# Ledger of designs, part 31: peptides against a protein of PDB entry 4XPM

Target 1, 160 residues: chain A of PDB entry 4XPM
Amino acid sequence: VMLHSKNVKGFLENTLKPYDLHSVDFKTSSLQSSMIITATNGGILSYATSNNDVPKNSINEINSVNNLKMMSLLIKDKWSEDENDTEEQHSNSCYPVEIDSFKTKIYTYEMEDLHTCVAQIPNSDLLLLFIAEGSFPYGLLVIKIERAMRELTDLFGYKL
Target 2, 67 residues: chain B of PDB entry 4XPM
Amino acid sequence: DIKGTIAFDTHGNVIESTGVGSQRIEDIGDLSKVTLDAEGFAQVQGDSLLVHLYKRNDITLAVYTSA

## One batch from the design tools (peptide; aimed at target 1 L3 F11 D154)

Design b2_p18_6 (made by RFdiffusion4)
Pose (drawn by RFdiffusion4):
Structure b2_p18_6 (pose): chain A 143 residues (1-50, 63-86, 92-160), chain B 67 residues (1-67), chain P 18 residues (1-18)
Amino acid sequence: VMLHSKNVKGFLENTLKPYDLHSVDFKTSSLQSSMIITATNGGILSYATSNSVNNLKMMSLLIKDKWSEDENDTNSCYPVEIDSFKTKIYTYEMEDLHTCVAQIPNSDLLLLFIAEGSFPYGLLVIKIERAMRELTDLFGYKL
Amino acid sequence: as target 2 above (67 residues)
Amino acid sequence: FLSPNNYVTENPDIPELP
């Protein structure tokens, strides 16, 4: 199996949209970036930006390792279940940026959101959990 | 009138904030320790501002008004 | 080729006071 590059790219572009609430006067900026990366090497498979390409490669590998260290060392961590599939959502402060990372369930891929420091973590976690619900086609994707 | 709001999750992370809510994010540590009534309500205050709390679906809403 | 569903951003279910 292989990834449909254009549709995954389009998916990530869609995950960039900001929240804009009217019930209370609240709005976020859009995500800085959204990426799918390998849990193995931290290599980027696909990305979307709303800073530079060089900057994303560094951050991706860094979060891959931080996630890797946390995932087997016997911050916030949110256990989640999607259609009986389990994964975990981690938050990482990357300098002045807020990030969320989660392994796509049973896959060798990670989904990574990068937002500004003004983007509330709790909201970033909800955004990535719902976004993962749309990625059932990638569950069990093995390298 | 409503002077501000904060919504936060069970880890104490913020989902949203407005008004004085954005200036009082540090209140979450105390607010998250408040034990709610059988229906999920509570009222507490740190100063002249009254905090109305309601929690449902692992999300706590705090709204700030005067006392 | 694997193609994901289209993601749509929605507001959270934040509770409301009466």

Design b2_p18_6_s1 (made by RFdiffusion4, then SolubleMPNN; from b2_p18_6, 8 letters changed)
Fold by OpenDDE base, seed 5:
Structure b2_p18_6_s1 (fold): chain B 160 residues (1-160), chain C 67 residues (1-67), chain A 18 residues (1-18)
Amino acid sequence: as target 1 above (160 residues)
Amino acid sequence: as target 2 above (67 residues)
Amino acid sequence: MLKPKEFVMEPPDIPQLP
């Protein structure tokens, strides 16, 4: 299995779209960020953000990327702790799921005023991470990330 | 494991359904009667599934899980 | 149909990250 930067980036950009509940006037905000990171050290392999108007190489861009790096590391660390803690895996913030017979877990975390969710891509060394505003319901984040994970079957079993 | 979902409005109209939720639209009648806490949350044990309820504004989301 | 055994839960205990 090979990661293609363009394909992965495009996928992550698509996940930024709001969750739209049909038939009613209800739509979430866009995700702030979507990332694929390593489970080993929280390194960012690919990312997308809703703030596309930041000039390249500007101080604002640098700060934004640095912020993503920090958030990814913090979430990875907490995720790693929870994966080694049976009690945390039975909390209401852990959602076991099965995709095509592959098992994984979705975790929800609050970071400041942001809502986040993270899931290990099944049998891989990779995590998919969504970051949204506080107005984005955790339940909808869980559904969103599960659905997104179903589109990443090519990454199942990916090892670094 | 997440087994499915149902999203419905205050009139009981189905907004969205997935998985086992698509086969359990009739549950909306019972789910709409569940007492939610002050933040719009509740859990309901039905059959072999646990239902997690989240209500915000006019929309209720039900998530069906094994536990 | 669900024959609900209803219990009210507290909001999910979502971990706070620094």
Scores: peptide ipSAE 0.037, ipTM 0.536, DockQ to the pose 0.019
OpenDDE base, seeds 1, 2, 3, 4: peptide ipSAE 0.020, 0.023, 0.028, 0.027; ipTM 0.532, 0.544, 0.569, 0.670

Design b2_p18_6_s2 (made by RFdiffusion4, then SolubleMPNN; from b2_p18_6, 7 letters changed)
Fold by OpenDDE base, seed 3:
Structure b2_p18_6_s2 (fold): chain B 160 residues (1-160), chain C 67 residues (1-67), chain A 18 residues (1-18)
Amino acid sequence: as target 1 above (160 residues)
Amino acid sequence: as target 2 above (67 residues)
Amino acid sequence: MLKPKKFVTEAPDIPQLP
């Protein structure tokens, strides 16, 4: 399986989009961040952020990336713990799903005032991670990430 | 998997519908009575479908998925 | 630092449409 970085980046950028009715005053917020990270070390393979006001290669961008790295690592660690904990896997914050006969689990985590959702790409060494504002309901995040994973079949079974 | 959606206002008027939602406009009367949580979210069971409700700015979005 | 957040209530607590 080949990882095409440009295609993945574009995919992640698209996942940031809110649901917008356009004709009425009703829309969700955009995701703050969308990432594909390694399940082994929490390293970021690809990411997208909704805050594009930061100039490229600026100190502020570097700080933002560092923050993403930290969040990625924390979520990966928590995910790893839960994958080894039967009780956590049976909580109502863990959602077993099946995509094209491949099984995975979706987890929801609160991180300060942010709402996060993470899932292992089926049979892979990769995690898909969404980070949103507190105004984005966890229920909608779960639906969103499941739908997104269905579009990542090329990454199923990807090993580092 | 999403099977359809309905968006409606405080008067029960349809703003948007897609998929199976287009065939279930009659559900709005019952959906409008559902108590939402602090995040403006709720779930209800209807036939073989699960309905996810999200309300913001007096507009309610119903998302129909498989149960 | 991370806390799980519940999304789905138990089946008996989910209202049923007629």
Scores: peptide ipSAE 0.025, ipTM 0.724, DockQ to the pose 0.034
OpenDDE base, seeds 1, 2, 4, 5: peptide ipSAE 0.026, 0.025, 0.022, 0.021; ipTM 0.598, 0.709, 0.518, 0.723; seeds 1, 5 fail the geometry check

Design b2_p18_6_s3 (made by RFdiffusion4, then SolubleMPNN; from b2_p18_6, 8 letters changed)
Fold by OpenDDE base, seed 1:
Structure b2_p18_6_s3 (fold): chain B 160 residues (1-160), chain C 67 residues (1-67), chain A 18 residues (1-18)
Amino acid sequence: as target 1 above (160 residues)
Amino acid sequence: as target 2 above (67 residues)
Amino acid sequence: MLKPKKFVVEPPDIPQLP
């Protein structure tokens, strides 16, 4: 399985869009960031951020990327701990899901003022990570990431 | 106008709550019994508020808005 | 129709990242 960076980047950019509940009077903010990272060391394979009006190679861009790297590593570490902790897997912040007979878990974490959601792409060495503002309900983050995961079937079973 | 939210699982456990939802956790008992449409949505009138329900993957989000 | 009642509870515990 080959990762096509352009296709993945476009996918992640699309996930940034607000969650719009068409039948109800509720719309979220855009995601702050969306990333695919390695489950092994939290390395970023692809990412998208909202308000990317920052010039390429600018100091601000570098700082933003560095921040994402830090967050990715922290979330990966917490995820790794929880994957080895039965109690954490049975908490109300862990959502076991099944996609086309593939099982994975969705975790929600609060990081400072941000709401984050992470899930292992089924049978892969990759994690999908959403970062949103605190106004984005965790429940909708979970729904959003589950639905997004269903569109990443080509990455199921991807090994580094 | 959104007044608050409640997110809960199939066992009625609170996942999160905001605004008036934080003061109406006991509504989960009634909300969990509401029949949802094919898309997992429903609307329920309560007091001066309208509750919008959305369920997917065993989690339900209730959004409280003005009627 | 929902019954009018207020019950304030503490927010659920959410895992915090270091």
Scores: peptide ipSAE 0.022, ipTM 0.610, DockQ to the pose 0.017
OpenDDE base, seeds 2, 3, 4, 5: peptide ipSAE 0.021, 0.019, 0.022, 0.022; ipTM 0.556, 0.557, 0.541, 0.589

Design b2_p18_6_s4 (made by RFdiffusion4, then SolubleMPNN; from b2_p18_6, 9 letters changed)
Fold by OpenDDE base, seed 4:
Structure b2_p18_6_s4 (fold): chain B 160 residues (1-160), chain C 67 residues (1-67), chain A 18 residues (1-18)
Amino acid sequence: as target 1 above (160 residues)
Amino acid sequence: as target 2 above (67 residues)
Amino acid sequence: MLKPKEFKVEAPDIPQLP
């Protein structure tokens, strides 16, 4: 299966949308960032951000991308450690899930004042990573990322 | 896919209900006993529906989904 | 009858990243 960068980018942009309950007065903030990264090195294959005011090819854009790269690497490293740690897998920050018979784990991490959630796309070398403000409940992030992964079945089993 | 909602206060009084939630007001008794996490969130399964609980201030919101 | 789902309902032990 080939990664279609344009299609993936569009998908990630869509995940930025807030969790909105139309029936009641409850709405989360938008995600700050949504990324697909490599599980091996934490390299960003695709990303979307809510901050679109940065001019293309500007120094500010480079800095923002560099920040995302740093965050992705840190989260990947922690994820890698947890995947090799039975105790961490039984913590309250690890959520085993099954999507169409495919098993994966969702992890929640706090990064500074941000709430993050990461999960391996089943049987793949890819991680899906959400970064949100601290006002975004972890529980909703977990639900959001699980549901998002259901839309990424084409990436199941993707190997680099 | 949201199937319905129930919003209720600390006394179990219905503030609002929509969809299937309007037909499951009796669930409030059980929902009020659910242990919430530090952020006031929980997830429970009832029959074929998944219930997402979120408590903010004194109001608990239950969201019913198919999955 | 309502049952807890697979997700944790206890206070999460959120790892702190640098």
Scores: peptide ipSAE 0.029, ipTM 0.556, DockQ to the pose 0.024
OpenDDE base, seeds 1, 2, 3, 5: peptide ipSAE 0.025, 0.025, 0.023, 0.024; ipTM 0.519, 0.542, 0.562, 0.568

Design b2_p18_7 (made by RFdiffusion4)
Pose (drawn by RFdiffusion4):
Structure b2_p18_7 (pose): chain A 143 residues (1-50, 63-86, 92-160), chain B 67 residues (1-67), chain P 18 residues (1-18)
Amino acid sequence: VMLHSKNVKGFLENTLKPYDLHSVDFKTSSLQSSMIITATNGGILSYATSNSVNNLKMMSLLIKDKWSEDENDTNSCYPVEIDSFKTKIYTYEMEDLHTCVAQIPNSDLLLLFIAEGSFPYGLLVIKIERAMRELTDLFGYKL
Amino acid sequence: as target 2 above (67 residues)
Amino acid sequence: VLNVSTDDIDLSDPVVRP
């Protein structure tokens, strides 16, 4: 199996949209970036930006390792279940940026959200958990 | 009138904040320790501002008004 | 080829407001 590059790219572009609430006077900025990366090498398979390409490669590998260290060392961590599939959502402070990362269930891929420091973590976690519900086609994707 | 709001999750992370809520994010540590009534309500205050708490679906809503 | 949906994700307000 292989990834449909254009549609995954379009998916990530859609994950960039900000929240804009009217019930309370609250709105976020859009995500700085959204990426799917390998859990193995931290290599980027696809990305979307609303900063530079060089900067994303560094951050991606860094979060891949941080995630890798946490995933087997016997911050916030949210256990999640999607259609009986299990994954975990981690938050990482990357300098002044807020990030969420989660392994796409049973896959060799990670989904990574990068937002400004003003983007609330709890909201970033909800955004990534719902976004993962749209990625059933990638569950079990093995390299 | 409503002077501000904070919504936060079970890890104590913020989902949203407005008004004085954004200036009082540090309140979450105390607010998250409040034990709610059988219906998920509580009222507490740190100062002249009254905090109304309601929790459902692992999300706590705090709204700030005067006492 | 895995065809990932390009539909928008759920951005509804998660907070219950009494």

Design b2_p18_7_s1 (made by RFdiffusion4, then SolubleMPNN; from b2_p18_7, 5 letters changed)
Fold by OpenDDE base, seed 4:
Formats: C-alpha cells, sequence, structure tokens
Structure b2_p18_7_s1 (fold): chain B 160 residues (1-160), chain C 67 residues (1-67), chain A 18 residues (1-18)
C-alpha cells in the first residue's frame, strides 16, 4: 500500500490515542504530538497534534508549528550525536530493536517537562518522533513507538 | 487487596504504575536486583507492603499488597 | 497470599495502534 501524505497524516493522528491498560486502572494521556521528520535536518514531513483547537493560519498556530520545528531539530541533533556515541547507545535511554530483520534504535529524551521518543525508520532518512506529557511512562512510550514503527514498513528504506 | 502496581522494562523504565506503585518508582532499583525463581516470580517485603514480582518477556510487574 | 497471574495481563504487547 502506497503511503500517501494523507495516509501518513491519518496514521500519525491515530498514534496520538492514549494507552489504556484494561487489566488495571491505568490510562495515559494522549500524545501531544506525533511526527515524521528527516534525519538529515530535522525537517517535518508530517505531523499530528492533540490540540487542534487553534484556528488555521492563526498566530497561535504558527507559534505551535514553530515550536514543533524547534523540538524536531533539537531531538534530531541529539539523535545524531547519540548515533555516533557508543556510550549513549548503551545507556538506559537507548533501545536496540529489530523489526522484520531490520535493526534500529529507539531513544528517549526529556524535553523540558515533556517525554519524547524517537526512532529511525529502518534504512531510511526518516525519524518517527513521539512527544508526550511527563506523565507518560518512557517504557510504555518505547513500546508504543516500536509498535507504530512496525506499521510503517512502506517507509523502510526511504531516502531523501 | 492490591495497593498498587509498577511495570518496568529491562532498562528500569516505567511502563505503567498504579496506586501506591506510582509513589514507589524508586523501588525499581532494588526490585530489578531481586532474584526470581524459575517461573519468574518472587516476593519481597518492603516496609509494610509485600511486593509480588512477575517477569515475563523482559517486563517485570510488581504488585504491592498489604500482606 | 494474593497472586496475580501474568496470563491475565498482556505486557508483551500492551499497545494497539489503530
Amino acid sequence: as target 1 above (160 residues)
Amino acid sequence: as target 2 above (67 residues)
Amino acid sequence: MIQVSTKDIDLSDPVVIP
């Protein structure tokens, strides 16, 4: 299935949904944002946000997008550094994973009061990025992004 | 009665927490060092609470009870 | 003694992406 921009947007919107553990009384908040960004420059290719109450083309929307751009760039930079740092790859903030024989790494980063998680889409120039509230557990965030990555096989090997 | 729970991964990062477990995240450091039996189970006395540990698929669930 | 069966809680795949 070809992943058109609209399909990707819809996918990211779906990832925003909270985690609900039915076996116990535990439910997360929705993700604040879900993004596909470039590994090269941290440019946003697609994104979804939970706060869509901002009128389109408003100053507030522009500011919100600018914030996402900044966060994306910062996380990309940190990710790039860690990819070249053996010590960071062995820290508790790095999760090596294998998806259908493709290897990638998931990183967790604290961004101000937010919990973020980023992973390179296997063999691609793309990163999947989740931004959540500080109450969203990192361990669950990692599982969530890994599961999401498994649904993005069409983007494996994508080069800019 | 279950007083709370903590689920954590092999990195010690929290997957979920409920009840008193949400206030006992610092216990993960000690809980991660507990030797589990062949079935992935252990019980640990912590303060006034009994902690039941279950590990499956590299995820550990700690269940806090009064006894 | 209160025990919780791990079979009742699927921790291996707790997240379902729609």
Scores: peptide ipSAE 0.036, ipTM 0.593, DockQ to the pose 0.031
OpenDDE base, seeds 1, 2, 3, 5: peptide ipSAE 0.023, 0.028, 0.022, 0.018; ipTM 0.690, 0.607, 0.677, 0.671

Design b2_p18_7_s2 (made by RFdiffusion4, then SolubleMPNN; from b2_p18_7, 6 letters changed)
Fold by OpenDDE base, seed 5:
Structure b2_p18_7_s2 (fold): chain B 160 residues (1-160), chain C 67 residues (1-67), chain A 18 residues (1-18)
Amino acid sequence: as target 1 above (160 residues)
Amino acid sequence: as target 2 above (67 residues)
Amino acid sequence: MIQVSTSDIDLSNPVVIP
C-alpha cells in the first residue's frame, strides 16, 4: 500500500467540516486540525488545519506546525499507554468499534481547552487524530472519526 | 412539551416510536453512542429540539422536546 | 443553520492529558 500525499491531504481537509446533525438542527464548529500520524513515534504524515490565514513559510506557520507536532506526540504517548492498560480500554473514554470486520478503538482526550479524538486505522501503524474546540461534543467526535475512518479502507493494514 | 419518542434496545432495534421520533429512526445510530451518566441519563441539544436519553435495563428511551 | 456551542455537554468522559 502506498500513501499518496495529495489524496490524503484532501481527505483530511474534508474531515475539517462541521458535524451536522440535521434531525435536531445541530451543527458543530469546524475541526481545528485533522492528522494522520504514526503509531510508533507520533510523527505527522499528513495534516490539515482550519486556520489558513498564516502565510506560507512564515514564522507563524512554523510555530503552528511545531504545536501540532507536540500535540501529536503527547496524544500518541497517551494512546500507547492506554493500549497497554486493560482498565483504560474499558473506560468511558474508549469506544471499541468494528469496521468491515476489522476491530479498532477510539479514544477521547482533553488537552488544555481542546477536545481531541484518536483512533488506530485498523491493523495499521497509523493513527487518525482530530482536534477540535471545547464546544465540539466528544460523543460527536467519536461518531465523526468512525465515519471518516470508514473511508480509509485503503490504509487498513498499512505497515511502516 | 414532548414532541416524540424513540425506544431502542442495545442492538439499535426500535422497540417503539411516537410523534417526531417516528420520523427520526436514523438518530438511533448516533444516540446509541452517547455516554450516559451514572443514572443512565444524557441530553443532546440542538437549536430546535432537545433529546433526553434514559437507559434502564438495556432499553434506551429518547424523548424529543423543544429546546 | 446556527452553530451551537455544547461546551457544557459532554457526550463522553474524556481522559485529561496534562
Scores: peptide ipSAE 0.074, ipTM 0.468, DockQ to the pose 0.026
OpenDDE base, seeds 1, 2, 3, 4: peptide ipSAE 0.025, 0.029, 0.027, 0.046; ipTM 0.605, 0.425, 0.599, 0.669

Design b2_p18_7_s3 (made by RFdiffusion4, then SolubleMPNN; from b2_p18_7, 6 letters changed)
Fold by OpenDDE base, seed 2:
Structure b2_p18_7_s3 (fold): chain B 160 residues (1-160), chain C 67 residues (1-67), chain A 18 residues (1-18)
Amino acid sequence: as target 1 above (160 residues)
Amino acid sequence: as target 2 above (67 residues)
Amino acid sequence: MIQVSTKDIDLSNPVVIP
């Protein structure tokens, strides 16, 4: 399977959009960031951020990217730890899910004032990572990321 | 009339909240323990509000009303 | 109708990453 950076970037950008519940008067904020990272090293393969006001090649951009790198690494490390811990896999911060007969887990993590969730793309060396404000409900993040992963079937089984 | 709502999953995590429900997220702990009837319904008195619980497809919706 | 007591609510929280 070939990863097309443009397509992946576009996908991630779409995931940034706020979740609008039409059945009730509820709308979330946009995600702060959406990323595909490697499960092995936490390296960012692709990312999207709602902070589009940062000039390219600016110091602020560098800082923003560096922050994403740091967060990605931290979350990857925690994810790796949890994946090797049976107790953590049975905690309320872990959502086992099945997508088209593929099993994976969604983890929710609080990072400072941010709400994050991460999931391994089924049978792959890739993680999908959402970062949102604290106002974004965890349960909805889980639903969002599950639905997003269902659109990434081409990446199922992707190995580095 | 409806004063607010909370929807939460089987892990007790919030899916959505509106109105007074947004200020009562802490209720989820107790609400999640309420035994629902065969139709997935229960009524709970919380403070001065009546809470109507509906569970459907592993999602619980709490509707806060005055009566 | 059940009266809910909020005296000792134990909510599961996501893991905090420092």
Scores: peptide ipSAE 0.019, ipTM 0.670, DockQ to the pose 0.017
OpenDDE base, seeds 1, 3, 4, 5: peptide ipSAE 0.021, 0.019, 0.016, 0.011; ipTM 0.618, 0.638, 0.604, 0.597; seed 1 fails the geometry check

Design b2_p18_8 (made by RFdiffusion4)
Pose (drawn by RFdiffusion4):
Structure b2_p18_8 (pose): chain A 143 residues (1-50, 63-86, 92-160), chain B 67 residues (1-67), chain P 18 residues (1-18)
Amino acid sequence: VMLHSKNVKGFLENTLKPYDLHSVDFKTSSLQSSMIITATNGGILSYATSNSVNNLKMMSLLIKDKWSEDENDTNSCYPVEIDSFKTKIYTYEMEDLHTCVAQIPNSDLLLLFIAEGSFPYGLLVIKIERAMRELTDLFGYKL
Amino acid sequence: as target 2 above (67 residues)
Amino acid sequence: LLSPNNYHVENPDIPSLP
């Protein structure tokens, strides 16, 4: 199996949209970036930006390792279940940026959101959990 | 009138904030320790501002008004 | 080829007071 590059790219572009609430006067900026990366090497398979390409590669590998260290050392961590599939959502403060990372269930891929420091973590976690519900096609994707 | 709001999750992370809510994010530590009534309500205050709390679906809403 | 569903941003289910 292989990834449909254009559709995954389009998916990530869609995950960039900001929240804009009217019930209370609240709105976020859009995500700085959204990426799917390998859990193995931290290599980027696909990304979307609303900063630079060079900067994304560094951050991606860094979060891959931080996630890797946390995932087997016997911050916030949210256990989640999607259609009986389990994953975990981690938050990482990357300098002045807020990030969320989660392994796509049973896959060798991670989904990574990068937002400004003003983007509330709790909201970033809800955004990535719901976004993962749209990625059932990637569950079990093995390298 | 409503002077501000904060919504936060069970880890104490913020989902949203407005008004004085954005200036009082530090309140979450105390607010998250409040034990709610059988229906999920509570009222507490740190100062002249009254905090109305309601929690449902692992999300706590705090709204700030005057007392 | 694997293709994901289209993701749409939805508001959280934040509770409200009466």

Design b2_p18_8_s1 (made by RFdiffusion4, then SolubleMPNN; from b2_p18_8, 8 letters changed)
Fold by OpenDDE base, seed 1:
Structure b2_p18_8_s1 (fold): chain B 160 residues (1-160), chain C 67 residues (1-67), chain A 18 residues (1-18)
Amino acid sequence: as target 1 above (160 residues)
Amino acid sequence: as target 2 above (67 residues)
Amino acid sequence: MLKPKEFVVEEPDIPVLP
């Protein structure tokens, strides 16, 4: 299985869109960031961020990317710990899910004032990571990431 | 995927309803008893529909979906 | 009668990352 960067980037950009309930006047903010990272090292394979009004190669862009790298590493580390901790897997911040007979877990973490949600793409060496503002309910983040993963079936079983 | 909605206040009064929600106003009694998480969110299974609950500013929104 | 689903949680202890 080959990871096509352009297709993945487009997918991640699409996940940035708010959770929008069309039937009622309820809409979340956009995600701050959406990333696919390696489960091994927390390396970013692809990412999308909201408000990309930052000029390319600017200091602000570099700082933004560096911040994403830091957050990715922190979340990966915590995820790795939790995957090796039965107690954490039974906490209220861990949501086991099954997608087409593939099992994975969704974790919610608070990072500073941000709400984050991470899940291993089933049977893969990849993690899908959403970062949102504190106004984005964790429950909706979980739903969002689950539904997003259902569209990443081509990455199921992806090994580095 | 949304089949309907109900929005209600702390007294169980209907603020608005749409779709199947309009026919399930009686669910408010049960929905009001559901324990919400710290973010004011919950999911419950009702008959053949999944109900997503979100409470903010004393208003609860119930969204009925097939899954 | 409604039954609890996955996201019925009382005061979840969400881990805080540094």
Scores: peptide ipSAE 0.049, ipTM 0.582, DockQ to the pose 0.023
OpenDDE base, seeds 2, 3, 4, 5: peptide ipSAE 0.020, 0.012, 0.017, 0.014; ipTM 0.582, 0.545, 0.581, 0.570; seeds 2, 4 fail the geometry check

Design b2_p18_8_s2 (made by RFdiffusion4, then SolubleMPNN; from b2_p18_8, 8 letters changed)
Fold by OpenDDE base, seed 4:
Structure b2_p18_8_s2 (fold): chain B 160 residues (1-160), chain C 67 residues (1-67), chain A 18 residues (1-18)
Amino acid sequence: as target 1 above (160 residues)
Amino acid sequence: as target 2 above (67 residues)
Amino acid sequence: MLKPKEFTVEAPDIPTLP
């Protein structure tokens, strides 16, 4: 399986869009960040952020990326622990799902004032990670990430 | 995969409805009794549809989906 | 540190509409 960085980047950018029901006055904020990271090391393969006003190669960009790297690593570590913990897998913060006969689990984590959601792309060494503001309900994050993963079937089984 | 929506107030009055929600106004009685989590969110099964509930500022939004 | 966060999800014991 070949990862096309531009295609993946575009996909992640699309996931940033808020949950918006035009039929009623209900709209979430945009995701702060959307990432595909490695399950092994928490390395970022691709990412998108709603804060695109940072000039490239600026100190602010570097700091932002570094922060993102830190968050991804922390989430990967927690995810790894939970994947090896039966009790955590049975908690109400773990949501087993099945996508086209492929099973995976979605985890929700609170990181300071942020709401995060992470799931392993089925049978892969990759994690899909959403980071949102605290105003974004966890329930909607879970739904959002599940639906997003359905569009990543090409990455199912991807090994590093 | 949204099949419809219902938005209703604390009195069960319909604010908005779309899709299958427009045909399931009677569900409000049951939906209003559902216990929501701390964020005002819940999910309940309705026939072949899954109903996602979100309450904010005394307005409850029910979203009907196939899954 | 990360803390798990729960939300209400569909489960067998979740109320069903008639």
Scores: peptide ipSAE 0.043, ipTM 0.565, DockQ to the pose 0.040
OpenDDE base, seeds 1, 2, 3, 5: peptide ipSAE 0.036, 0.038, 0.041, 0.037; ipTM 0.562, 0.549, 0.562, 0.563

Design b2_p18_8_s3 (made by RFdiffusion4, then SolubleMPNN; from b2_p18_8, 9 letters changed)
Fold by OpenDDE base, seed 3:
Structure b2_p18_8_s3 (fold): chain B 160 residues (1-160), chain C 67 residues (1-67), chain A 18 residues (1-18)
Amino acid sequence: as target 1 above (160 residues)
Amino acid sequence: as target 2 above (67 residues)
Amino acid sequence: MLKPKKFVTEAPDIPQLP
């Protein structure tokens, strides 16, 4: 399986989009961040952020990336713990799903005032991670990430 | 998997519908009575479908998925 | 630092449409 970085980046950028009715005053917020990270070390393979006001290669961008790295690592660690904990896997914050006969689990985590959702790409060494504002309901995040994973079949079974 | 959606206002008027939602406009009367949580979210069971409700700015979005 | 957040209530607590 080949990882095409440009295609993945574009995919992640698209996942940031809110649901917008356009004709009425009703829309969700955009995701703050969308990432594909390694399940082994929490390293970021690809990411997208909704805050594009930061100039490229600026100190502020570097700080933002560092923050993403930290969040990625924390979520990966928590995910790893839960994958080894039967009780956590049976909580109502863990959602077993099946995509094209491949099984995975979706987890929801609160991180300060942010709402996060993470899932292992089926049979892979990769995690898909969404980070949103507190105004984005966890229920909608779960639906969103499941739908997104269905579009990542090329990454199923990807090993580092 | 999403099977359809309905968006409606405080008067029960349809703003948007897609998929199976287009065939279930009659559900709005019952959906409008559902108590939402602090995040403006709720779930209800209807036939073989699960309905996810999200309300913001007096507009309610119903998302129909498989149960 | 991370806390799980519940999304789905138990089946008996989910209202049923007629």
Scores: peptide ipSAE 0.025, ipTM 0.724, DockQ to the pose 0.034
OpenDDE base, seeds 1, 2, 4, 5: peptide ipSAE 0.026, 0.025, 0.022, 0.021; ipTM 0.598, 0.709, 0.518, 0.723; seeds 1, 5 fail the geometry check

